# Peptides against a protein of PDB entry 2AUS, part 13

Target 1, 323 residues: chain A of PDB entry 2AUS
Amino acid sequence: ADIKREVIVKDDKAETNPKWGFPPDKRPIELHIQYGVINLDKPPGPTSHEVVAWIKRILNLEKAGHGGTLDPKVSGVLPVALERATRVVQALLPAGKEYVALMHLHGDVPEDKIRAVMKEFEGEIIQRPPLRSAVKRRLRTRKVYYIEILEIDGRDVLFRVGVEAGTYIRSLIHHIGLALGVGAHMAELRRTRSGPFKEDETLVTLHDLVDYYHFWKEDGIEEYIRKAIQPMEKAVEHLPKIWIKDSAVAAVAHGANLTVPGIVKLNAGIKKGDLVAIMTLKDELVALGKAMMSTQEMIERSKGIAVDVEKVFMPRDWYPKLW

## One batch from the design tools (peptide; aimed at target 1 H207 D208 D211 F215)

Design b1_p11_3_s2 (made by RFdiffusion4, then SolubleMPNN; its pose is not in this set)
Fold by OpenDDE base, seed 3:
Structure b1_p11_3_s2 (fold): chain B 323 residues (1-323), chain A 11 residues (1-11)
Amino acid sequence: as target 1 above (323 residues)
Amino acid sequence: APRLSLAPYQE
């Protein structure tokens, strides 16, 4: 998720009108909520859907959605996109995840062997999705980016693991247990990261949200609820970005595809078919779309469809029609 | 030994 992408400038003379749009830092509290994402610490017990329903009730919202299911027993980072931002969760579904897991071994294994075998699970692994998964139960590869053993106490192994989206930690632990020859199961699991959302000062509980909403509504103190909600742009930080001219913003906000002349700057390494975020020069999210060109093609070509616009977030009236 | 618990991560 922390891939620093180079920014290639295509039009160094492009300016933006400060009167147009609502940059993430300048949204009134009501508008901030309408375009918000909560970095929720999901408690163990409830489903991710129940937690989203509670947030909607607490904050008096019509719509919300989560950035990737946590099992009922699994706690930790659950991004919850609010109202007009609800659909931004599609950017978080493919994002890498980190977990802290407690693995219980079903037999005694020397610590050196535990460490050696777990290291072999870094890289590509083969998994079959569990029966309860909506995903087709075909064998698939997944990347394990890293395994960090935090503690070993007899048969209990606490470890941090960074994984590709849709890697099943329970299945990983089962396979580690098989490779160790004794078997293993997942005793505990917490998600510590979901793309750009991690355990940091932005992580909030359901109780925090109750209190912060009360402070806003009853006491007129908006500071806490403002800090508890991240701008929707946070949910796309891990995506490759394309920044567009002010003159292109209204067209894209109306659902028009982004054409090459509208591009001011873009990240390096965009491939055809990539999910990309279309941004204003004020780092406002206009839309998500599918790249129809590589970065190189977007630089070299003078015309053509650069991005097939799939999801518009920006209201149509934030920028004027300049065509 | 303090039980291996995710408790330090749930605070």
Scores: peptide ipSAE 0.008, ipTM 0.538, DockQ to the pose 0.035
OpenDDE base, seeds 1, 2, 4, 5: peptide ipSAE 0.016, 0.008, 0.007, 0.007; ipTM 0.543, 0.498, 0.477, 0.482; seeds 1, 2 fail the geometry check

Design b1_p11_3_s3 (made by RFdiffusion4, then SolubleMPNN; its pose is not in this set)
Fold by OpenDDE base, seed 4:
Structure b1_p11_3_s3 (fold): chain B 323 residues (1-323), chain A 11 residues (1-11)
Amino acid sequence: as target 1 above (323 residues)
Amino acid sequence: MEKLSLDPYQK
């Protein structure tokens, strides 16, 4: 999520009609909810599925989905995509994660040794998925992007860890404990980040959602529920983007593949096979798709399929058919 | 001890 991607402009004269679409900041409250993602503070105890079911009940929704399972005992950042945005959660699955973990050591270890050994776990690690994982229990490499020790209190080590998606912090702590020679276990775990969703002012509880929905429905106050729900576009901020002409939007919204002539601007560094977000010039999410060309090919070529459109989010009627 | 599964592919 922290990678600033360069934006290459292919058509500097392309304008957008302000009357078309619904920019993320200008959606009526009902439409905002229909295309929303909650940055939920998942409580410890319930499953991620139970929490999604509760959100659906609280907000009177037909559909919702979460942006990557947190175990029952794990709290913190659980993105929950609502209604028409539900499918956007797939963009969050491969996203990096951050956690704050409390590791309990099974013996006394000097602080200097703790710090030294934990630093060795930055980078590529070999993990085996736990027995209860639906994933085939093959050894796999995962990246630990960083480990930041926050506090050491005797045998308790509080640390922040940034990891590749599907890194098991419990397994990391187990291996750290083995490397320290005393053993360790995960006492507590909180997710502080899931891609673009962080532990910030947008983080809301289930209780907040109850209250905010009540304030809207009973008191007519939409402000709280509006702030509690992020636009679905938030869930794709970490993806490379391609911005398209107004004339291309309706075609893509109908499920047509994006062709090179439709591109106005794009991020640098797109590779063939990358998941990309197709955006309007008003930063509205049209679709997710697979890049069929690199950024360079999309610049140099005059024609061809740039993106194989996999998932459309935008309604077909937000932009006119100009064909 | 219940194994905490952080895997986003756990359906």
Scores: peptide ipSAE 0.007, ipTM 0.432, DockQ to the pose 0.031
OpenDDE base, seeds 1, 2, 3, 5: peptide ipSAE 0.006, 0.005, 0.012, 0.006; ipTM 0.405, 0.415, 0.465, 0.435; seeds 1, 3 fail the geometry check

Design b1_p11_3_s4 (made by RFdiffusion4, then SolubleMPNN; its pose is not in this set)
Fold by OpenDDE base, seed 2:
Structure b1_p11_3_s4 (fold): chain B 323 residues (1-323), chain A 11 residues (1-11)
Amino acid sequence: as target 1 above (323 residues)
Amino acid sequence: APKRSLEPYQK
């Protein structure tokens, strides 16, 4: 999420018509909800699927999906994409995660040894997914980006950990306990980040959503529910972006692949095979797709398929057909 | 459905 990407301009004269589309900040409340993502504070107890079902009931929605499963007993950041935005979760599934964990040791270990051993778990680790995971139980490497010890109280170790998607903190704690020679288990776990979603002013509870929906429907006050729902574009902030001409938008919205002539500007460092977000010049998400070229190839070439469009989000009528 | 190229539409 924190990766700053350079923007390379291919066409500095490209303008956008202010009458076309719906910028993320200018959507009517109903349309904002249809293209929304909630930064939910998931309570401990329910499954991530039960919480999504409750949000659908609270907000009277047909569809919703979550940006990566939290176990029942795990609390914190659960992005929930709504209605037409539901499939934007595919951008969040591969995103890095942060947690605060409480590890309980099964024996006494000197603090200096705890600190030294936990530092060795920064970097690449080998994990086997737990039995309850829908993921095939194959050994796989995962990255631990950082471990920050917050507090040590006897056998209890509170720590912050940044990890690659699909790293199991329970398994990490088990391996730390083995390396310490006494064993350990995960007492508590909270997710504090899921890609661009973190613990900030956008984090809302299920109770907040009940109240804010009531204020809108019964009192006519849309302000609270509007603030509680992020635009779907938030869910792609961490992806490399390609901004396209107004003339290309309707064709991409109809499911056409993006070609090189449609590109106005793009992020540096796109590689062939990367997941990319196709944006309008008003920062509206048109589609997600697979890069078929690098950034350099998209700059140097005059023609060809730049992006294989995998998922369209934008309606076909927001921009005119200019063909 | 076969994904259409935008090349005809980007003139």
Scores: peptide ipSAE 0.065, ipTM 0.664, DockQ to the pose 0.011
OpenDDE base, seeds 1, 3, 4, 5: peptide ipSAE 0.000, 0.018, 0.021, 0.025; ipTM 0.342, 0.423, 0.440, 0.467

Design b1_p11_4 (made by RFdiffusion4)
Pose (drawn by RFdiffusion4):
Structure b1_p11_4 (pose): chain A 309 residues (1-127, 142-323), chain P 11 residues (1-11)
Amino acid sequence: ADIKREVIVKDDKAETNPKWGFPPDKRPIELHIQYGVINLDKPPGPTSHEVVAWIKRILNLEKAGHGGTLDPKVSGVLPVALERATRVVQALLPAGKEYVALMHLHGDVPEDKIRAVMKEFEGEIIQRKVYYIEILEIDGRDVLFRVGVEAGTYIRSLIHHIGLALGVGAHMAELRRTRSGPFKEDETLVTLHDLVDYYHFWKEDGIEEYIRKAIQPMEKAVEHLPKIWIKDSAVAAVAHGANLTVPGIVKLNAGIKKGDLVAIMTLKDELVALGKAMMSTQEMIERSKGIAVDVEKVFMPRDWYPKLW
Amino acid sequence: LHRHSHIDYSK
């Protein structure tokens, strides 16, 4: 997921006018929230659905959604997209996820076999692909390991299968997500407590600094997604519901294939929309016309890059 | 700036 993609510039002269839109990290606080995402450290106990409901109450929001469900007892990274950026969690499906898990073996197994068997579970699995498994600690029947997986991978099922392969059987004692696409345990990871308090600092004490840092621009959700940057003049057509045509492309990532989920970005690096690539990168460079992206969801409001009559 | 000591989120 976190492979740095090469950027290919087709129109080296394209410029963006600062009058239109906002750099993503410079939105007025209200707009920042309307188009924000929270990198939330989900506590054990509540369902992911319940956590989103609490967030809507705390931030007095109409809409919100999470990216990748965590079960009630699972803690860790739970991206929660807010308001107008609610659907941006779609961008996380192609990105991977990472967990730290504690596996309790129902029988004694030599460490040698445990490491050997765990390694064999990398690659593909049926319940999804397991990118990597790193054993952190093996203490008796307790195995602590880090695992990177494709989205929708049930870790409980993976541990169960490891138990079968070892014959002794296995139980998942605990699980914590450490990564969900570009969201990880860094300075943006916040708790529900921080969110409530920072909201009070803003609404009661008039200080926006803390609630601002607790909420990320929605563009964070597409950090690991192939991108196509378009001209200012092309943003309006897309913001108004048109698919993206090739003439509007300024630069794009290498490796885009037809059918790939892509992010359409302004030259300010704001998220305009998510869509499916109808052409490859090379076709987008060589062709002068045609639909480059079948737009599935528009995020940018019509007001930022307006059509003037 | 003051912070909450305990918060019950179910309420």

Design b1_p11_4_s1 (made by RFdiffusion4, then SolubleMPNN; from b1_p11_4, 5 letters changed)
Fold by OpenDDE base, seed 4:
Structure b1_p11_4_s1 (fold): chain B 323 residues (1-323), chain A 11 residues (1-11)
Amino acid sequence: as target 1 above (323 residues)
Amino acid sequence: LKFHKFIDFSK
């Protein structure tokens, strides 16, 4: 999930005007909220949609969306994108996930056998989506990136698991139980990571949001609510990035495709068809789009459409039209 | 109890 991407510079002389745009850490509180993502600790019980509705009520918002459904009984990391940032969740849906799961075995199994069999489930697995999933129930391959056993206590196995998006931990545990010969079920599940969002100091509860909003509105203290909301740029940290000239920003913000001359720097390893984030030189998210060229083609070519812009986030007026 | 021991729900 943590792909370090090399940055290739095409134009080392490109400067950015400090008066243009609103860098993530310099947004007024209202603007920060409009372009924010909450790293929510979803409680067990409510649906992800109910939690999003509550956040909208707590923060007096018109729009919000979540970065990937957690089942009602599943707690933990639920990115909730706010207002103008709502559609940034599309970058989080395909992102890797991490969970801590409690598996209960239906029989006694030697610890060494548990460890050995669970290790065999690292890599490619065949899954069928559960009946309750909106996803078509076709057999599909999914990658288990890692399994880390945290504790074994009799029939209870606590483990951390990193998985490809849309891997069903309940189904994984069922298959592990079958492989162990005794059967198993998922007792508990918590999501500890969704792409760039993890359990860290940015994780907040619904209760925190109530309090922090109150401190802002009633006491004039914006610090807490500011810290509780991440800039939307956080939601694209895991994507390959293309940084563009100030002169290209307004055009892209108007929905124009990114052309090669607008590129200042870019990540290595972009392939045609990849989802990419178009950034300013101040690390502001302009748009998401589909790469129409590889990194190498974007370096070698002098012209052409580099990115088919699919979703603009930046307002049209943050940067001037320089054409 | 075990699940709560390893998952800091207090954060």
Scores: peptide ipSAE 0.018, ipTM 0.579, DockQ to the pose 0.042
OpenDDE base, seeds 1, 2, 3, 5: peptide ipSAE 0.017, 0.016, 0.011, 0.017; ipTM 0.583, 0.577, 0.570, 0.545

Design b1_p11_4_s2 (made by RFdiffusion4, then SolubleMPNN; from b1_p11_4, 7 letters changed)
Fold by OpenDDE base, seed 2:
Structure b1_p11_4_s2 (fold): chain B 323 residues (1-323), chain A 11 residues (1-11)
Amino acid sequence: as target 1 above (323 residues)
Amino acid sequence: MKFSKFIDFSK
């Protein structure tokens, strides 16, 4: 998620009309909620689906979805996309995750051996999904980006771990325990990051949402509920972006594919097949799509389909039809 | 008084 992407400008003269669209920071509160994502601190106990159902009840919503399942006993960062933003979870599902885990060893192991063996689990690992997972139980490779041991107290090992999406920390701990020769289990787990969402000032509880919704509906104070909900554009910060002309926005919002002439600027390093975010010049999310060209091809070509548009978010009427 | 104190999310 922390990949800084270079921005290549293709049309340096392209301007945007300030009368069109609704920039993420200028949405009325009702519209902000309709295009919102909550950085939820999921409590331990409930399923991720139960928590989404509670948010829908608390905020009087018809639709919501989460950016990647946490097990019932697992707490921490659960992005919940609201209403018209619900489909933005597609951008969050493949995003890297970070956890803090407590591993309990089933025997005594010297600290130096714990540290040495855990370091060997950085990199590519082979995992089988748990029986309870809706994912097909095939063997698969997953990347462990880093393991940071925070504390060792006898048989208890507290560690931070950064992983590829769909890495099972419970399975990782089981394999570490086998490699140590004593066995181990996952005592506690908290997710501290899901793509661009982390433990920061935007992290809110279900209790906070109840209070903030009450302040808005009963007292007319929108400030708290506005701060508790992030714009949907936050959920695509980690994706490569393509910024388009005002004249192309309405066509893409109607579900037309993005063609090369519509591009104003784009991130470097886009490959054919990448998930990309199509943005306005006001940093509004128009759509998600699949890149049909590389960054280089989008620069060099004068015509052709740049992005196959998969999911439109922007309403059709925010920008005029200029074709 | 926080209204959330009366909501049990453990159920």
Scores: peptide ipSAE 0.016, ipTM 0.580, DockQ to the pose 0.488
OpenDDE base, seeds 1, 3, 4, 5: peptide ipSAE 0.011, 0.011, 0.008, 0.011; ipTM 0.547, 0.562, 0.517, 0.532

Design b1_p11_4_s3 (made by RFdiffusion4, then SolubleMPNN; from b1_p11_4, 6 letters changed)
Fold by OpenDDE base, seed 4:
Structure b1_p11_4_s3 (fold): chain B 323 residues (1-323), chain A 11 residues (1-11)
Amino acid sequence: as target 1 above (323 residues)
Amino acid sequence: LKFKEFIDFSK
């Protein structure tokens, strides 16, 4: 998720009209909510779906969706996309995840052996999805990006783990326990990251949301609820981006595919088939789409479909029709 | 206890 992407400028003279659109930092509170994502600290106990239903009730919303299921017992980072932003969760589902896990060993193992064996689980692992998973139970490879042991206390091992989306930490811990020869189970699990969402000042509880909504509705204080909701653009920070001309925004907002002439700047390393975020020059999310060209092809070509637009987010009226 | 403490320290 932390891949700094180079920005290649194709049109250095492209300007944006400050009167058009609603930049993420300049949305009225109602509009900010309509295009918002909450970095929720999901409590242990409820399902991710129950928590989404509660947020909808607390904030008086018609629709919301979450950026990847946390099991009932698992706490921590659950991005909840609101209203018009609900479908931005599709950008978060494939995103890397980080967890802090407590592994309990079923026998005594020397610390040096624990450290050595856990280091061997960095990289590619073979997993079978749990029985309760909606995913087909086929053996699949997953990447463990890193394992950081935080603490070892006898049979209890606290560790941070960065993983590819759909890596099962419970299964990882089971396999670590087998490799240690004593067996192990997952005692506790918290998600500390989901793509661009992490444990930081933006992390809020359900209780915070109740209070902040009350302060807004009863006391007229917007500050807290505004800070508790991130702009939907946060949910696409980890994606490769293509920035488009003001003249192209309305067409894309109407569901037209992005053509090469509409591109002002783009990230390096886009491949054909990649999920990309189409942005305005004010860093507003217009749409998500599938890249039909590489970055290099988008630079070299004068025409053609650059992005097959799959999901529009921006309203059709934020930018004028300039065609 | 340690897991709670870690969560509290990560805030």
Scores: peptide ipSAE 0.027, ipTM 0.715, DockQ to the pose 0.038
OpenDDE base, seeds 1, 2, 3, 5: peptide ipSAE 0.008, 0.007, 0.009, 0.000; ipTM 0.562, 0.596, 0.575, 0.392

Design b1_p11_4_s4 (made by RFdiffusion4, then SolubleMPNN; from b1_p11_4, 7 letters changed)
Fold by OpenDDE base, seed 1:
Structure b1_p11_4_s4 (fold): chain B 323 residues (1-323), chain A 11 residues (1-11)
Amino acid sequence: as target 1 above (323 residues)
Amino acid sequence: MKFFKEIDFSK
């Protein structure tokens, strides 16, 4: 299950002007696309970069980016952030991932032993990045959140695995195979989750996008393409949030740091250094930033910089300047 | 009841 983040209200009297901003559900289709993220079912074969290039061509986009590389042979959940939302991928890159993997064992192992050994790989593991990774090949620790064995058929082990970003499932399977004493390899891999993006009704193919874009452009039917594109706010659902006063929105949209007086409500458990989403009272993403205070400090203090604003998403004109 | 461990997918 996902962690529950309590919402602490600092100002229970704070109101929002319904004339200001563009809530995710009220964006015109063109604006929705400009601030959109596709939950793409990446096919096996192409690179994640090739798929992003295809989406840009299909949807006639200037910019797009993906929420974390899938290898060519790997299918499944690839969030693709569009246009003005492109930079929201920075919230997704460090996000946890889930996969379904098929491991093939190179020898016969009793099922009880398979289950016992795989359970030992829950928690912290030591990995070396593969040669093809742009990351320095230093040993690093990664967290395996959970392993769920789905099926064991002789030498084939189907399992679900939740992992910290940049955990290599191929390397995990190799180490499991070594621990079993027979060796193993990754036969199949599908990503079933990337942060807030899952295998659900929002998952779409490249073919779906072609059809839905055609229905919009040729037939004037926007419903399908609207449903196929999630608001950029979806891409920050997994982050701790801070909701701000209408009077603070324009300043943050201009790149000002969030100060404590601007906070209306916030999630519990924010630590100094955490990536946080700054939201309006209408659940619009204003910016991403680094928490400079804990949740408790943001409650107890009357002043100071709460968030160092790193990436603004909100246009400067959606809310009036009230300073 | 399998207590599904709450997972922070932000980290």
Scores: peptide ipSAE 0.395, ipTM 0.803, DockQ to the pose 0.017
OpenDDE base, seeds 2, 3, 4, 5: peptide ipSAE 0.310, 0.010, 0.369, 0.007; ipTM 0.778, 0.495, 0.799, 0.466

Design b1_p11_5 (made by RFdiffusion4)
Pose (drawn by RFdiffusion4):
Structure b1_p11_5 (pose): chain A 309 residues (1-127, 142-323), chain P 11 residues (1-11)
Amino acid sequence: ADIKREVIVKDDKAETNPKWGFPPDKRPIELHIQYGVINLDKPPGPTSHEVVAWIKRILNLEKAGHGGTLDPKVSGVLPVALERATRVVQALLPAGKEYVALMHLHGDVPEDKIRAVMKEFEGEIIQRKVYYIEILEIDGRDVLFRVGVEAGTYIRSLIHHIGLALGVGAHMAELRRTRSGPFKEDETLVTLHDLVDYYHFWKEDGIEEYIRKAIQPMEKAVEHLPKIWIKDSAVAAVAHGANLTVPGIVKLNAGIKKGDLVAIMTLKDELVALGKAMMSTQEMIERSKGIAVDVEKVFMPRDWYPKLW
Amino acid sequence: SDYVPPPRREP
């Protein structure tokens, strides 16, 4: 998921006017929240659905959604998209996820076999692909390991299968997500407590600094997604519901294939929309016309890059 | 049920 993609510039002269839109990190606090995402450290106990409901109450929001469900006893990274950016969690499906898990073996197994068997579970699995498994600690029947997987991979099922392969059986004692696409355990990971307090600092004490840092621009959700940057003049047509045509492309990532989920970005690096690529990168470069992206969801409001009559 | 935060803090 976190492979840096090459950027190919088709129109080296394209410029963006600062009058329109906002750099993503410079939105007025209200707009920042309307188009924000929280990198939340989910506590064990509540369901992911319940956590989102608490967040809506804390931030007095109308809409919110999480990216990738964590079970009630699972803690860790839970991206929660807010308001107008609620559906941006769609951008996380192609990106992978990472967990630290504690596996309790129901029988004694030599460490040698445990490491050998765990390694064989990398690649494909049926319940999804397992990118990597790294054993962190093996203490008796307890195995602590880090695993990277494709979205929708049930770690409980993976541990169960490892138990069968070892014949002794296995139980998942605990699980914590450490990565969900571009969201990881860094300075943006916040708790529900921080979120409530920072909201009070803002609404009661008038200080927006803390609630601002606790909420990321929605563009964070598409950091690992192939991107197509378009001219200022093309943003309005897309923001108004039109698919993206090739003439509007300024630059794009290499490796885009037909059918890939892509992010359409302004030259300020704001998220305009998510869509499916109808052409490849090379076709987008060589062709002068045609629909480049079948737009599935528009995020940018019509007011930022207006159509003037 | 509602989320209950620990005692409030200062900015």

Design b1_p11_5_s1 (made by RFdiffusion4, then SolubleMPNN; from b1_p11_5 with E10L)
Fold by OpenDDE base, seed 3:
Structure b1_p11_5_s1 (fold): chain B 323 residues (1-323), chain A 11 residues (1-11)
Amino acid sequence: as target 1 above (323 residues)
Amino acid sequence: SDYVPPPRRLP
């Protein structure tokens, strides 16, 4: 999410019709909900699936999905994509995560040694997935982007950690404890970030959702529920983007692959095989897809399939067929 | 759980 991506303009004369589509800021409340993502503060206790089921009941929804499982005991940032946006969670699953963790040491260790050893865990670490994970128990490398020690109180170490998706903090703490020579366990864990979703003013509780839905349905006050739901486009902010011509939007919305002539602008550094967001010139999410070309190839080539379209989000009728 | 808690805050 924090990577500023350069934008390369391929067609500087491309305009967009203001009458077409529904930009994130111009969606009626019902449509906003249909294309929404909640930055939920998951309480400790329930599973992520139970929480999604509660949101569906609270908001009277048919479909919802979460942007990456939190264990029952783990609280904090759980993105929940709603209705038509449900499949946008695929953009969040591979996104980096941040946690605040409390590590309890099983012996006394000098603070200087704690700090030194924890710093050595920044970078690449080898992990084995837990037995209870849906992931095959193969050794795998994961990146620890940063470790920030917040507090050391005797045997209790409070720290912030930024990690690659599917890094197990429990396993990290176990290995830190082994490296310290005394052993350690994870006492507490909170997720403070999931890609573009973080602890900010958009973070809401299940009770906030109950209240805000009530205010809308019974009192006619939509502002609270509107603020509690982010547009689905937020869930793709961390992805490389390709912006397309108005004439290409309807074809992509029908599931056609994006061809090079449809590109107006794109982020630098797209590689073949990357997950990319296909956007309108109004920053509406049309689709997610797999890049079939690099950024450089998309600039240099006059034709060919730029993106294999995997998931369409935009309705087929928001833009006219211009072919 | 099928329980939806009642609203706690009123406008």
Scores: peptide ipSAE 0.029, ipTM 0.696, DockQ to the pose 0.673
OpenDDE base, seeds 1, 2, 4, 5: peptide ipSAE 0.020, 0.016, 0.008, 0.008; ipTM 0.606, 0.587, 0.570, 0.540; seed 5 fails the geometry check

